Peptides against a protein of PDB entry 4N7V. Designs and how they scored, part 210

Target 1, 222 residues: chain A of PDB entry 4N7V
Amino acid sequence: TLRSITSPLVAHRLKPIRQKTKKAVVSILDSEEVCVELVKEYASQEYVKEVLQISSDGNTITIYYPNGGRGFPLADRPPSPTDNISRYSFDNLPEKYWRKYQYASRFVQLVRSKSPKITYFTRYAKCILMENSPGADFEVWFYDGVKIHKTEDFIQVIEKTGKSYTLKSESEVNSLKEEIKMYMDHANEGHRICLALESIISEEERKTRSAPFFPIIIGRKP

## One batch from the design tools (peptide; made by RFdiffusion4, then SolubleMPNN)

Design b2_p30_6_s1 (from b2_p30_6, 9 letters changed)
Fold by OpenDDE base, seed 3:
Structure b2_p30_6_s1 (fold): chain B 222 residues (1-222), chain A 30 residues (1-30)
Amino acid sequence: as target 1 above (222 residues)
Amino acid sequence: ENEEFEKELEEEREEELKKELEKLFEEYFS
């Protein structure tokens, strides 16, 4: 099933964006829907031949072929759906479209990993918890130039000198020099705080039934 | 035509796609 290879994408709270690759243009719309435009070039003009429009919660996929399948000239936004539209639920999406959905999902995850959910300023750093899940990315930008980027898979450290390296195990983290451990300790504390705030705020958001509380900014740069 | 598009997309390496998008995203998120 599609669910076995990916979960429904979630584009809520993401800002509009449009990115082009060789064969596709992927967009997040103002409506927070996600569009994948499949592009073909004819006589030095790019045409959109197929569009997958995915709801913000990822559960509904609308597929259409612009201009009766002849294609529509690539523009600054997806072509509007016309006739002969197919609409599927996530679990009923034909297998032939799974890879395209997965592409959209990966794009959304990438965007989410770069979209601040919580920004927290400490005495020493700007801490940012991102929107991606599970295991949201966490970035720490120390005011002295050190950077730490935590993901579910690794920790990247950029030292003051610009030296960059990646840590993939606790053993490697434990082998860090004392100077770097201080930065890591601060990063971990900031991370803990952001996660705690996320939990508390999310719960209050659920209870309040108001506009989204996120993204939020806590504190200010010293 | 659709099969061609699907194949061409499948030929795009995940890493290449990621790098391309990341570069483009620098302008968006910076």
Scores: peptide ipSAE 0.031, ipTM 0.614, DockQ to the pose 0.055
Fold by OpenDDE base, seed 4:
Structure b2_p30_6_s1 (fold): chain B 222 residues (1-222), chain A 30 residues (1-30)
Amino acid sequence: as target 1 above (222 residues)
Amino acid sequence: ENEEFEKELEEEREEELKKELEKLFEEYFS
């Protein structure tokens, strides 16, 4: 099943973006829908031959073939749906489209990993909890130039000098220089606070069923 | 068309693409 390969993508709260590769263009629209445009080159012109338009919750996939399958010139936005539109639920998506959906999902996940959900300004740093899940990325940008990037799999440290290294185990973290440990401690505290705030805000959001509370900014730049 | 798309995905080194896009997104969202 498609579900065994990927979960439904989640594009809620993501800003519009358009990314082009040689054979595809992936977009997040103002509507928070995700579009995958399959591109073919003919006579030095790029044409969109197929479009997958995926709902913001990833559960509905609309597929159409621009200009009756002849293709539509690549533009700065997806071509409008034409006749002969197919609509599928996530669980009913034909297997022939699974790879394309997976591509969209990976793109969205990447965007989410760089999309602030909570921005928290401390005395020393800008802390950012990202939108991706599970295990949201967490970035700390210290005002003195140190950067820490935490993911589910690793911690990346960028020192003032620009020296960068990745930590993948607790032993490596414990072996850090004392000065770096101070930054790490601050980062961890900021992370804890952001996670706590996320929980509280999410619960209130659930209760009110109002407009989304995220993204949120807490504190001010010094 | 599907084969061409799959070929591109296979040729794309996910790590290189990720690094490039990460830098782009940092610039976009910072």
Scores: peptide ipSAE 0.029, ipTM 0.604, DockQ to the pose 0.057
Fold by OpenDDE base, seed 5:
Structure b2_p30_6_s1 (fold): chain B 222 residues (1-222), chain A 30 residues (1-30)
Amino acid sequence: as target 1 above (222 residues)
Amino acid sequence: ENEEFEKELEEEREEELKKELEKLFEEYFS
């Protein structure tokens, strides 16, 4: 099943974005829907041959073939669904579209990993907890140029000199220079605070069932 | 000063995202 290879994508709270390659364009719309446009080139003109439009909660997929399948000239936004429209639920999506859906899902997850959920300004850094889950990415941008990027899989450090390295184990973290450990300690504290705040805010959202509280900014720019 | 710094950070973030997206595109549509 599709569910065995991916979960429904979640594009809530994501800002619009459009990314293009030679063969495809993927977008998050103002509506928070996700569109995958399959592109073909004919006589130096790009045409959208197929569009997958996925709802913000990932549960509804609308597939259409612009201009009766002949394709519609590529524009700055997906073509409107007009021809040969099919609508599927996530669990009823034909297998031939699973890979494309999986791509859309991974795209959204990637965007989420770069989308601030909580921004926390400390005395020394801008700390950002991202929207992806589980194990949200956490970035710390120190005002002096040091950068730390934490993911579920690794920690990347960029030093003032521009030297960059990746840590994949606790042993490697423990082997860091003392100077870098100070930055890591600050990053970890910021991370802890962001996670705590996320929990508190999420609980309040649950209780009030009001409009989303995220994204949120905590503290002031120095 | 702070605005310039924030702008730079945002630009770097966007470039990083772009690079990751390019990898993702290549995986599915190369």
Scores: peptide ipSAE 0.091, ipTM 0.656, DockQ to the pose 0.777
Fold by OpenDDE base, seed 2:
Structure b2_p30_6_s1 (fold): chain B 222 residues (1-222), chain A 30 residues (1-30)
Amino acid sequence: as target 1 above (222 residues)
Amino acid sequence: ENEEFEKELEEEREEELKKELEKLFEEYFS
């Protein structure tokens, strides 16, 4: 099943974006829907031959072929759906579209990993918890130039000198110089706080049934 | 100073995103 290789994408709270390559254009729309436009070049003009439009919750996939498959000239936004539209649920998506859906999902996940959910200003750093899940990325930008990027898989450290290295195990973290450990300790504390706040705010958001509380900024800029 | 710093951070973030998106495109469409 498609579910065995990917989960439904979640594009809620993401800002619109449009990224072009030679063969495709992927977009997050103002509606938070995700569009994959398959592009073909003919006579030095690019045409959109196929469009996958995925709902913001990833559960509905609308597929259409502009101009009866002849294609629509590539523009600054996806072409509007025409007649002869196919609509599928996530679990009923034909296998021939799975790779394209997976691409859209990875695109969204990448965007989420770079989309601030919580920004927390400490005395020493700007801490940012991202939107991706599980194991949201966490970035710490120290005002003195040190940077720490935590992901589910690794911790990247960029020192003041620009020296960069990646830590992939607890042993490597434990082997850090004491000076760097101080930054790491601060980063970890900021991370803990952001996670705690995320939990509390999410619960309040659920109770109030209001507009999204995220993204939020906590603390004061230095 | 803070506004300039934040601008630099945002620009760096956008550049990183673009690079990773390019890699993603290569993975699926090359």
Scores: peptide ipSAE 0.086, ipTM 0.655, DockQ to the pose 0.870; fails the geometry check

Design b2_p30_6_s2 (from b2_p30_6, 11 letters changed)
Fold by OpenDDE base, seed 5:
Structure b2_p30_6_s2 (fold): chain B 222 residues (1-222), chain A 30 residues (1-30)
Amino acid sequence: as target 1 above (222 residues)
Amino acid sequence: KVEEEEKKLEEERKKELEEELEKLDEEYFS
């Protein structure tokens, strides 16, 4: 089943974006729906041959073939769903579309990893906890130019000199120069605080049944 | 000042997204 290989994508709280690749244009709309436009080139013009439009909660997939399947010229927005429209639930999506759905899901996950959920300004850095899950990305932009990017898989460090390297184990982290360790310590503290705030805020959201509190900004840049 | 910094960060994020998405495109549509 599709569910055995991926969960429904979640595009809630994501800002609109449109990104083009060689074979597709993928978008998050104002409605927080996700669109995958499959693109083909003909006579030096790009055409959208197929569109997958996925609801913000990932549970509804609308598939259509613009211009009766002949394709519609690529524009600054997805073509309107006027021809050959099919609508599926996540669990009823034909297998032939599973890979394209996975593509959309991976795109959304990437966007989420770059979408601030909590921004926390410390005396030394701008800390950002992102929307992706599990193991949300965490970025620390030190005001002096150092950057630390933590993911579930690695930690990337960019030093003042512009030197960049990736750490994938605790041993590598422990081998850091003392000066970098100070930045890492601050980053870890900021991370801890953001995670704590996320928990507290989420609990308050649950209690109040109010509109989403996220994204949130804590503090001000000095 | 602050707006310029935020714009720069946003542009960098978009660039990173573009690069990752190109890899994804190759993975799914090659």
Scores: peptide ipSAE 0.395, ipTM 0.864, DockQ to the pose 0.708
Fold by OpenDDE base, seed 3:
Structure b2_p30_6_s2 (fold): chain B 222 residues (1-222), chain A 30 residues (1-30)
Amino acid sequence: as target 1 above (222 residues)
Amino acid sequence: KVEEEEKKLEEERKKELEEELEKLDEEYFS
């Protein structure tokens, strides 16, 4: 099943964006829908041959072939869904489109990993919890130039000198120099606080049934 | 000042995203 490969993508709260590669253009629209435009080149002109438009919650996929399948010239926005439109639910998506859906999903995850959900300013650093899940990315930008980037898979440290290294195990973290451990301790504390705030704010959103509270900024740079 | 810094960070993140997406393009469409 598609569900065994990926979960429905979630594009809620993401800002509009349009990114082009050699073979595709992928966008998040103002509506928070996600579009994958499959691109072909003919006579030095790029054409959109196929479009997957996915709802913000990932559960509805609209597939269409612009200009009766002949393709539509690549523009600054996806072509309108006017020709040969098919609509599928996530669980009814034909297998031939699964890989393209996964591509869209991975794109959204990348965007989410770079989209601030909570920004928390401490005395020493700007802490940012990102939108991706599970295991949201967490960045700490210390005002003195040190940076710590935590992901579900690793911790990247950039020291004042610009020296960069990646930690993938607790043993490596424990082997850090004492001065670096101080930064790590602060980063971990900021991370804990952001996770706590996320939980509290999410619960209030549920109770209030108002507009989203995220993204949110706590404090300001000293 | 702060807005300029945030804009710069956003541009860098976009550039990183482009690079990551090119890798995905190679993975999915080559």
Scores: peptide ipSAE 0.393, ipTM 0.864, DockQ to the pose 0.693
Fold by OpenDDE base, seed 2:
Structure b2_p30_6_s2 (fold): chain B 222 residues (1-222), chain A 30 residues (1-30)
Amino acid sequence: as target 1 above (222 residues)
Amino acid sequence: KVEEEEKKLEEERKKELEEELEKLDEEYFS
């Protein structure tokens, strides 16, 4: 099943974006829907041959073929759904579209990993918890120039000199010089706090049923 | 100053997004 490969994408709270690649144009719309436009080139002109428009919760997929399948010239926005429209639920999506859905999902996850959910200013750093899940990316920008970027898979450290290295195991983290360990300790504390705040704020958001609380900024740069 | 720093950060993130998306394009369409 598609569900065994990926979960429905979640584009809530993401800002609109349109990004062109060699083979596709992928967008998050004002409605927080996600569009994948499949592009082909003919006579030095790019045409949109197929569009997947996915709801913000990932559960509804609308697929259409512009201009009767002949394609529509690539523009600054997806073409209107007019021809050969099909509508599917996530669980009823034909297998032939699964790869394209996965592409959309990976795109959304990538955008989420770069979308601040909580920004927390400490005495020493700007801490940012991102929107992706599970294991949201966490960035710490120290005011002195050190940067720590935590992901589910690794920790990247950028020192004041610009020297960068990646840590992929606890043993590597434990082998850090004491100077770097101080930064790591602060980063970990900021991370803990952001996760705690995320939980608390999410609960309050659930209770109020109002407009989204996120993204949120806590504190200010000293 | 803060707004300018945020703008630069956003531009950097967009660049990173573009680079990663090109990798995805190669993975899924090539």
Scores: peptide ipSAE 0.393, ipTM 0.864, DockQ to the pose 0.736
Fold by OpenDDE base, seed 1:
Structure b2_p30_6_s2 (fold): chain B 222 residues (1-222), chain A 30 residues (1-30)
Amino acid sequence: as target 1 above (222 residues)
Amino acid sequence: KVEEEEKKLEEERKKELEEELEKLDEEYFS
C-alpha cells in the first residue's frame, strides 16, 4: 500500500513557494495545497502535461491533464483544472501515481525542515525548532558565531573558525572538546525548552480551536 | 539588522532547498 511507503504529507502553516526543476515544478499554494506540475519541453517551450494537486492534509489528490493532455504552457502558477479531472483519496490513489506522491511528500518534508515553528532567543543564541516531523530539525545560532544544527540523523557543528564537522553517534558527541560541549549543553537546553513550549502551546491551541498559534517568536535578540 | 539577517537566512535555506530538490528530481524523474 501507499501508506506502507509514506504517510500523507502535511503542508499546514507552510508559506507559499514555487520551485522549478528540470522535470517538474512543485508548489505550495496560498491555500496550503501542494501542486506537482510535470513538465515537458517542446519547441523550446515548456509545457505542463500533468498536475497533481494535493490537499494540505495530504489525504485528497486531484489529478488533471491540462488542455486535453496536450499540455499547457508553463506559467507562474499551476494551470487551472478544466478537464480530465480525477479525484482520489490517499488510500485509493492508483499505484502509477505513488512515486509522484512520494516526490511531493519529500518536498514538503524538506520545506518543513526549513520552516521555523518556534524561534527562541536566549542570552547567547537564536534557537529555532522547525516544522518537520517526526524529529524536528533544531538550529542554534550563537551570537559569537558558533552554529549547531540537530537532525534526527546527525548533529552538525560549525565553530567560530569556520571549521565544520558532523556527529553521527553518541560516542562522537561524547568526544567533543570541553569548549564545544558548553555550546552543545546550551543548545540541548534550548531544544528542551522549545519542545516543552511546543507541547504547551499545542495543547492550548487544541483547547481554544482558534487560528494557528504557530509560528511563534519568543524573546528578541539582546 | 535583524530583518536583514532573517532575509539572508531565508535565502540560504532556499538555496539549500533548490539543491536538495535537484537531487530529488534526479532520483524520481531520471
Scores: peptide ipSAE 0.394, ipTM 0.866, DockQ to the pose 0.732

Design b2_p30_6_s4 (from b2_p30_6, 10 letters changed)
Fold by OpenDDE base, seed 1:
Formats: structure tokens, sequence, C-alpha cells
Structure b2_p30_6_s4 (fold): chain B 222 residues (1-222), chain A 30 residues (1-30)
């Protein structure tokens, strides 16, 4: 099943975006729906041949073929669905579309990893917890130029000199120079605080059932 | 100064997104 390969994508709270690649244009709409436009080139003009429009919760997939499958000229937004429209639930999506859904899902996950959920200003740094899950990305931009980027898989450090390196194990983290450990300690503290705040705020959202509280900004740059 | 810094951060993330998306395109459509 598709569910055994990937979970439904989640595009809630993501800002509208449109990104073009060689073979596709992917978008998050104002409605937080996700669109994958499959592009072909004919006579130096790009045409949208197929569109997958996925609901913000990933559970509904609408597929259509613009202009009766002849394609519609690529524009600044997806072509409007007119004819030959199919609607599927996540669990009923035909296997021939699974790869394209996975593409959309991976795209959304990338966007989420770069979408601030919590911005927290400390005395020394701007800390940012991102929207992706599980294991949200966490960035720390120190005001003196040091940067730390934490992901589920690695920690990237950029020093004041511009020297950059990636840490993929605890042993490598423990082998850091003492001066860098100070930055790492601060980053870890900021991360802990952001995770704690995320939990508390999410609980209040659940209780209130109002508009989303995220994204939020805590404090201000000194 | 703060606005400029935030713009640079956003620009960096956008550039990274574009790069990663191109890699994803090659993975799924090559």
Amino acid sequence: as target 1 above (222 residues)
Amino acid sequence: KNEEWEKEEEKEREEELKKELEELDEEYFS
C-alpha cells in the first residue's frame, strides 16, 4: 500500500511557494494545497501535461490533464481543472501515481524543514525550530557569526572563519574544541526551550481550538 | 540591520531548497 511507503503529506501553516525544476513545477497554494505540475517542452514552450493537486492534509488527491491531455502552457499558477478530473483518497490512489505522490511528499517535507515554527531570540543567538517532523530541524544563528544547524541525521557547524564541518556521531560532537562546545551548549539549551514551548503552546491550541498559534516569535534581537 | 540579516537567512534557505529540489527531481524523473 501507499501508506506502507509514506504517510500523507502535511502542508498546514506553510507559506505559498512555487518552485520549478526540469520536469515539474511544485507549488503550495494560498489554500495550503500542494500542486505538482508535470512539464513537457515542445517547440521551446513548456506545457503542463498532468497536475496532481493534493489537499493540505494529504488525504485527497485530485488529478487532471489540462486541455484534454494536450497540455496547457506553463504559467505563474497551475492551470484550472476543467475536464478529465479524477479524485482519490490517499488509500485509494492508483499505484501509477504513488511515485508522484512521494515526490510531492518529499517536497513538502523539504519546505517544512525550512519553515520557521518557533523563532527564539537569546542574548547570543537567533534560534529557529522548523516545521518538519519527526525530529524538526533546528538552526542557531549566533550574532557573532557562528551557525549551528541540527537535523535528525547530523549537526552542521559553521565557525566565525567560515570553516564548515558536519558531525554525524556523538563521538564527533564530544571531540569538538572547547570554544565550539560553548556554542553547542547554548544551541542545545535553545533547542530544549523551543521544544518545551512547542509542547506547551500545542497543548493550548488543542484546548482552545482557535486559529493556529504558530509560527511564533519569542523575544527580539538585543 | 536586523531586517537584512533575516533576508539573508531566508535567501540561504531558499537557495538550499532549490538545490535539494533539483536533486529530488533527478531522483524521481531521470
Scores: peptide ipSAE 0.472, ipTM 0.881, DockQ to the pose 0.864
Fold by OpenDDE base, seed 5:
Structure b2_p30_6_s4 (fold): chain B 222 residues (1-222), chain A 30 residues (1-30)
Amino acid sequence: as target 1 above (222 residues)
Amino acid sequence: KNEEWEKEEEKEREEELKKELEELDEEYFS
């Protein structure tokens, strides 16, 4: 089943975006729907041959083929749905579209990894916990130019000089220069605080069943 | 001041996103 491959994508709280690749254009609309435009090139012109439009909760997939399958010239927004529209639920999506759905899902996950959920200003840095899950990305932008980017898989450090490197193990972290360790310590503290705040706020959301509290900004840049 | 800094932040994220998306595109569309 599709569900065994991926869960329904979640595009809630994501800002509109449009990104073009060689083979596709992916968008998050104002409605928080996700669009995948499959692009073909002919005679130096790009055409949208197929569109998958997925609801913000990932549960509804609308598929259409512009111009009866002939394609529609690529524009600054997805082409309007044509008369030949197929609509599916997540669990009823034909297998031939599963890979494309997974593509959309992974795109959304990437966007979520770049979408602030909690922004926390410290004395030394702007800390940002992102929307992706599990293991949300965490970025720390130090005011002096140092940047630390933590993911579930690695930690990237960009030093003041512009020197960049990636750490993938605790041993590598422990081998850092003392100066960098100070930045890492601050980043870790900020991370802890953001996670704690996320937990507290999420619990309050659960209790009150109110509108979402995220994204939030804690403090202000000094 | 703050606007320029945030603009740089957003630009960097967009560039990273674009890069990762291109990799994803290659994975799914060869």
Scores: peptide ipSAE 0.475, ipTM 0.879, DockQ to the pose 0.762
Fold by OpenDDE base, seed 3:
Structure b2_p30_6_s4 (fold): chain B 222 residues (1-222), chain A 30 residues (1-30)
Amino acid sequence: as target 1 above (222 residues)
Amino acid sequence: KNEEWEKEEEKEREEELKKELEELDEEYFS
């Protein structure tokens, strides 16, 4: 099943964007729907041949073939759905579209990993917890130029000199020089605080029937 | 000053997104 490969994508709270690649154009609309436009080139003109429009909760997939399958010239927004529209639920999506759904899902995950959920200013750094899950990305931009980027898989460090390296194990973290460990300790503290705040805020958000609390900014740059 | 710094952060994230998406495109459409 599709569910065994991926979960429904979640595009809630994401800002609209449009990103073009060689073979596709992916968008998050103002409605927080996700569009994948499959592009073909004919006579030096790009045409949208197929569109997958996915609801913000990932559960509804609308598929259409612009201009009766002949394609519609690529524009600054997805072409409007025509009369030949197929609508599927996540669990009823035909297998031939699973790969394209996965592509959309991974795109959304990438966007989420770069979308601030909590921004926390400390005395030394701007800390950012991102929207992706599980294991949200966490960035720390120190005011002196050091950057730490934590993901579920690795920790990237960029030193003041611009030297960059990646840590993939706890042993590598423990082998850091004392100077770098200080930055890491601060990053870890900021991370812990952001996670704690996320939990508290999410719980209050659940209890209150109001607009989303996220994204949130805590503190200010000194 | 602060706005310039934030713009630089956003630009960096956008460039990273573009790069990662191009890699994803190759993975799914090669």
Scores: peptide ipSAE 0.472, ipTM 0.880, DockQ to the pose 0.808
Fold by OpenDDE base, seed 2:
Structure b2_p30_6_s4 (fold): chain B 222 residues (1-222), chain A 30 residues (1-30)
Amino acid sequence: as target 1 above (222 residues)
Amino acid sequence: KNEEWEKEEEKEREEELKKELEELDEEYFS
Protein backbone atom coordinates (compact mmCIF):
# COMPACT_ATOMS: atom_id res chain seq x y z
CA THR B 1 0.00 0.00 0.00
CA LEU B 2 0.98 3.62 -0.36
CA ARG B 3 0.67 3.97 3.40
CA SER B 4 3.40 1.38 3.87
CA ILE B 5 5.91 3.60 2.08
CA THR B 6 4.75 7.08 3.10
CA SER B 7 2.24 8.86 5.28
CA PRO B 8 -0.17 11.48 4.02
CA LEU B 9 1.66 14.75 3.64
CA VAL B 10 0.83 17.57 6.04
CA ALA B 11 1.07 21.08 4.67
CA HIS B 12 -0.76 22.93 7.45
CA ARG B 13 0.83 26.18 8.61
CA LEU B 14 3.19 26.26 5.64
CA LYS B 15 3.64 29.49 3.75
CA PRO B 16 2.91 29.63 0.04
CA ILE B 17 5.90 28.77 -2.12
CA ARG B 18 6.64 27.95 -5.75
CA GLN B 19 9.83 26.16 -6.74
CA LYS B 20 10.87 25.13 -10.23
CA THR B 21 13.14 22.24 -11.09
CA LYS B 22 14.09 20.77 -14.45
CA LYS B 23 11.19 18.34 -14.55
CA ALA B 24 8.60 19.82 -12.23
CA VAL B 25 7.23 22.85 -10.48
CA VAL B 26 6.10 22.29 -6.93
CA SER B 27 3.92 24.70 -5.01
CA ILE B 28 2.23 25.23 -1.73
CA LEU B 29 -0.82 27.37 -2.38
CA ASP B 30 -2.49 29.97 -0.20
CA SER B 31 -5.00 27.25 0.61
CA GLU B 32 -2.09 25.11 1.86
CA GLU B 33 -2.78 22.63 -0.92
CA VAL B 34 0.25 21.15 -2.64
CA CYS B 35 0.65 21.13 -6.41
CA VAL B 36 3.07 19.15 -8.50
CA GLU B 37 3.22 20.34 -12.10
CA LEU B 38 5.02 17.96 -14.43
CA VAL B 39 6.82 19.97 -17.07
CA LYS B 40 7.80 19.13 -20.64
CA GLU B 41 9.71 21.31 -23.05
CA TYR B 42 8.73 21.75 -26.69
CA ALA B 43 10.18 24.29 -29.10
CA SER B 44 11.92 26.14 -26.25
CA GLN B 45 8.63 26.53 -24.37
CA GLU B 46 7.78 24.72 -21.16
CA TYR B 47 4.35 23.12 -20.82
CA VAL B 48 2.55 21.63 -17.87
CA LYS B 49 1.38 18.20 -18.97
CA GLU B 50 0.12 16.79 -15.69
CA VAL B 51 -0.89 18.25 -12.34
CA LEU B 52 -1.25 16.56 -8.98
CA GLN B 53 -3.09 18.76 -6.52
CA ILE B 54 -3.03 17.38 -3.00
CA SER B 55 -5.11 18.63 -0.07
CA SER B 56 -3.40 20.18 2.93
CA ASP B 57 -3.96 17.02 4.97
CA GLY B 58 -2.66 14.82 2.17
CA ASN B 59 -5.80 12.70 2.00
CA THR B 60 -7.27 13.92 -1.30
CA ILE B 61 -5.41 13.86 -4.60
CA THR B 62 -6.80 15.60 -7.67
CA ILE B 63 -5.14 14.77 -10.96
CA TYR B 64 -5.75 16.55 -14.24
CA TYR B 65 -4.12 16.99 -17.63
CA PRO B 66 -4.23 20.60 -18.82
CA ASN B 67 -5.58 21.45 -22.27
CA GLY B 68 -6.80 17.95 -22.98
CA GLY B 69 -3.37 16.52 -22.38
CA ARG B 70 -1.69 18.80 -24.88
CA GLY B 71 -0.28 20.81 -22.03
CA PHE B 72 -0.63 24.35 -20.83
CA PRO B 73 2.19 26.91 -21.04
CA LEU B 74 4.07 27.15 -17.78
CA ALA B 75 2.98 30.21 -15.83
CA ASP B 76 3.45 31.76 -12.41
CA ARG B 77 0.74 29.52 -10.96
CA PRO B 78 -0.68 26.07 -11.63
CA PRO B 79 -3.18 25.86 -14.48
CA SER B 80 -6.80 25.62 -13.44
CA PRO B 81 -8.40 22.19 -13.54
CA THR B 82 -10.42 21.59 -16.68
CA ASP B 83 -12.36 18.54 -17.82
CA ASN B 84 -11.68 14.90 -17.00
CA ILE B 85 -10.46 15.50 -13.49
CA SER B 86 -9.68 12.44 -11.41
CA ARG B 87 -10.06 12.60 -7.66
CA TYR B 88 -8.68 9.97 -5.31
CA SER B 89 -8.33 9.38 -1.63
CA PHE B 90 -4.89 8.60 -0.28
CA ASP B 91 -5.73 4.93 0.17
CA ASN B 92 -7.28 4.65 -3.29
CA LEU B 93 -4.55 6.40 -5.25
CA PRO B 94 -3.51 4.31 -8.26
CA GLU B 95 -0.03 2.87 -7.92
CA LYS B 96 1.16 4.68 -11.03
CA TYR B 97 0.92 7.95 -9.09
CA TRP B 98 2.63 6.74 -5.91
CA ARG B 99 6.08 7.93 -6.89
CA LYS B 100 4.78 11.39 -7.72
CA TYR B 101 2.95 11.52 -4.42
CA GLN B 102 6.14 10.56 -2.63
CA TYR B 103 7.88 13.38 -4.44
CA ALA B 104 5.25 15.81 -3.19
CA SER B 105 5.49 14.39 0.32
CA ARG B 106 9.24 14.72 0.47
CA PHE B 107 9.00 18.24 -0.88
CA VAL B 108 6.58 19.15 1.89
CA GLN B 109 8.79 17.53 4.50
CA LEU B 110 11.71 19.50 3.15
CA VAL B 111 9.74 22.73 3.39
CA ARG B 112 8.69 21.81 6.91
CA SER B 113 12.34 21.37 7.87
CA LYS B 114 12.85 24.99 6.82
CA SER B 115 9.70 26.36 8.45
CA PRO B 116 10.01 27.77 11.98
CA LYS B 117 7.59 26.38 14.51
CA ILE B 118 9.15 27.92 17.60
CA THR B 119 11.64 30.77 17.63
CA TYR B 120 13.35 31.26 20.97
CA PHE B 121 15.76 34.09 21.66
CA THR B 122 18.32 33.45 24.35
CA ARG B 123 20.97 35.76 25.70
CA TYR B 124 23.43 34.35 23.19
CA ALA B 125 21.48 32.93 20.26
CA LYS B 126 18.35 32.70 18.17
CA CYS B 127 17.03 29.15 18.48
CA ILE B 128 14.58 27.76 15.95
CA LEU B 129 12.62 24.53 16.16
CA MET B 130 11.26 23.58 12.75
CA GLU B 131 7.96 22.04 11.68
CA ASN B 132 9.20 18.70 10.36
CA SER B 133 8.58 15.46 12.18
CA PRO B 134 9.65 13.17 13.67
CA GLY B 135 12.81 14.70 15.05
CA ALA B 136 12.30 18.31 14.02
CA ASP B 137 15.31 20.20 12.77
CA PHE B 138 16.77 22.63 15.26
CA GLU B 139 18.90 25.62 14.35
CA VAL B 140 20.90 27.88 16.62
CA TRP B 141 22.22 31.15 15.30
CA PHE B 142 24.60 32.61 17.84
CA TYR B 143 24.87 36.37 17.76
CA ASP B 144 28.65 36.10 17.49
CA GLY B 145 28.41 34.20 14.21
CA VAL B 146 28.52 30.56 15.30
CA LYS B 147 25.77 28.38 13.86
CA ILE B 148 24.63 24.92 14.89
CA HIS B 149 22.14 22.91 12.85
CA LYS B 150 20.76 19.73 14.38
CA THR B 151 18.83 17.16 12.39
CA GLU B 152 17.78 13.62 13.10
CA ASP B 153 20.87 12.42 11.26
CA PHE B 154 23.64 14.88 12.03
CA ILE B 155 24.84 18.05 13.69
CA GLN B 156 26.43 20.71 11.52
CA VAL B 157 28.67 23.32 13.09
CA ILE B 158 29.77 26.54 11.46
CA GLU B 159 32.41 28.38 13.44
CA LYS B 160 33.12 32.10 13.49
CA THR B 161 35.88 31.64 10.95
CA GLY B 162 33.46 30.03 8.54
CA LYS B 163 34.91 26.59 9.18
CA SER B 164 32.15 24.04 8.77
CA TYR B 165 31.97 20.39 9.76
CA THR B 166 29.39 17.70 10.40
CA LEU B 167 29.11 15.42 13.41
CA LYS B 168 27.40 12.06 12.99
CA SER B 169 28.23 10.25 16.22
CA GLU B 170 28.48 10.84 19.92
CA SER B 171 32.20 10.17 19.80
CA GLU B 172 32.66 13.03 17.38
CA VAL B 173 30.65 15.31 19.64
CA ASN B 174 32.78 14.27 22.60
CA SER B 175 35.92 15.08 20.63
CA LEU B 176 34.93 18.70 20.09
CA LYS B 177 37.13 21.49 21.34
CA GLU B 178 36.08 22.83 24.71
CA GLU B 179 35.17 26.17 23.20
CA ILE B 180 32.78 24.51 20.77
CA LYS B 181 31.34 22.32 23.50
CA MET B 182 30.11 25.44 25.24
CA TYR B 183 28.14 26.39 22.15
CA MET B 184 26.85 22.85 21.87
CA ASP B 185 25.75 22.87 25.50
CA HIS B 186 23.84 26.08 24.95
CA ALA B 187 22.28 24.71 21.78
CA ASN B 188 21.18 21.57 23.59
CA GLU B 189 19.63 23.60 26.38
CA GLY B 190 17.77 25.76 23.89
CA HIS B 191 16.60 22.62 22.15
CA ARG B 192 15.30 21.16 25.39
CA ILE B 193 13.42 24.34 26.17
CA CYS B 194 11.86 24.52 22.70
CA LEU B 195 10.68 20.93 22.96
CA ALA B 196 9.20 21.61 26.38
CA LEU B 197 7.44 24.72 25.11
CA GLU B 198 6.13 22.83 22.10
CA SER B 199 4.54 20.29 24.40
CA ILE B 200 2.97 22.88 26.68
CA ILE B 201 1.71 25.08 23.87
CA SER B 202 0.32 22.12 21.94
CA GLU B 203 -1.61 21.04 25.00
CA GLU B 204 -3.11 24.49 25.46
CA GLU B 205 -3.93 24.63 21.77
CA ARG B 206 -5.80 21.36 22.13
CA LYS B 207 -7.79 22.70 25.06
CA THR B 208 -8.76 25.98 23.44
CA ARG B 209 -9.75 24.45 20.08
CA SER B 210 -9.12 27.77 18.37
CA ALA B 211 -6.77 29.13 15.74
CA PRO B 212 -3.29 27.61 15.58
CA PHE B 213 -0.84 28.85 18.16
CA PHE B 214 2.16 28.10 15.97
CA PRO B 215 4.38 29.52 14.73
CA ILE B 216 5.36 31.30 17.91
CA ILE B 217 8.20 33.57 18.96
CA ILE B 218 9.52 33.56 22.51
CA GLY B 219 11.57 36.53 23.60
CA ARG B 220 13.43 38.98 21.42
CA LYS B 221 16.92 39.54 20.17
CA PRO B 222 18.98 41.53 22.75
CA LYS A 1 19.92 45.10 11.98
CA ASN A 2 17.49 42.42 13.06
CA GLU A 3 15.51 42.62 9.85
CA GLU A 4 18.62 42.30 7.71
CA TRP A 5 19.82 39.35 9.73
CA GLU A 6 16.48 37.60 9.45
CA LYS A 7 16.43 38.18 5.71
CA GLU A 8 19.83 36.58 5.42
CA GLU A 9 18.64 33.55 7.38
CA GLU A 10 15.61 33.23 5.15
CA LYS A 11 17.73 33.54 2.03
CA GLU A 12 20.06 30.83 3.25
CA ARG A 13 17.17 28.47 3.96
CA GLU A 14 15.68 29.18 0.55
CA GLU A 15 18.96 28.39 -1.15
CA GLU A 16 19.28 25.16 0.80
CA LEU A 17 15.72 24.26 -0.12
CA LYS A 18 16.42 24.86 -3.79
CA LYS A 19 19.53 22.70 -3.68
CA GLU A 20 17.83 19.83 -1.90
CA LEU A 21 14.84 20.04 -4.21
CA GLU A 22 17.11 19.74 -7.23
CA GLU A 23 18.57 16.60 -5.71
CA LEU A 24 15.06 15.31 -5.12
CA ASP A 25 14.16 16.06 -8.73
CA GLU A 26 17.11 14.03 -9.95
CA GLU A 27 16.14 11.17 -7.68
CA TYR A 28 12.56 10.99 -8.92
CA PHE A 29 12.79 12.09 -12.55
CA SER A 30 16.17 10.77 -13.83
Scores: peptide ipSAE 0.462, ipTM 0.878, DockQ to the pose 0.840

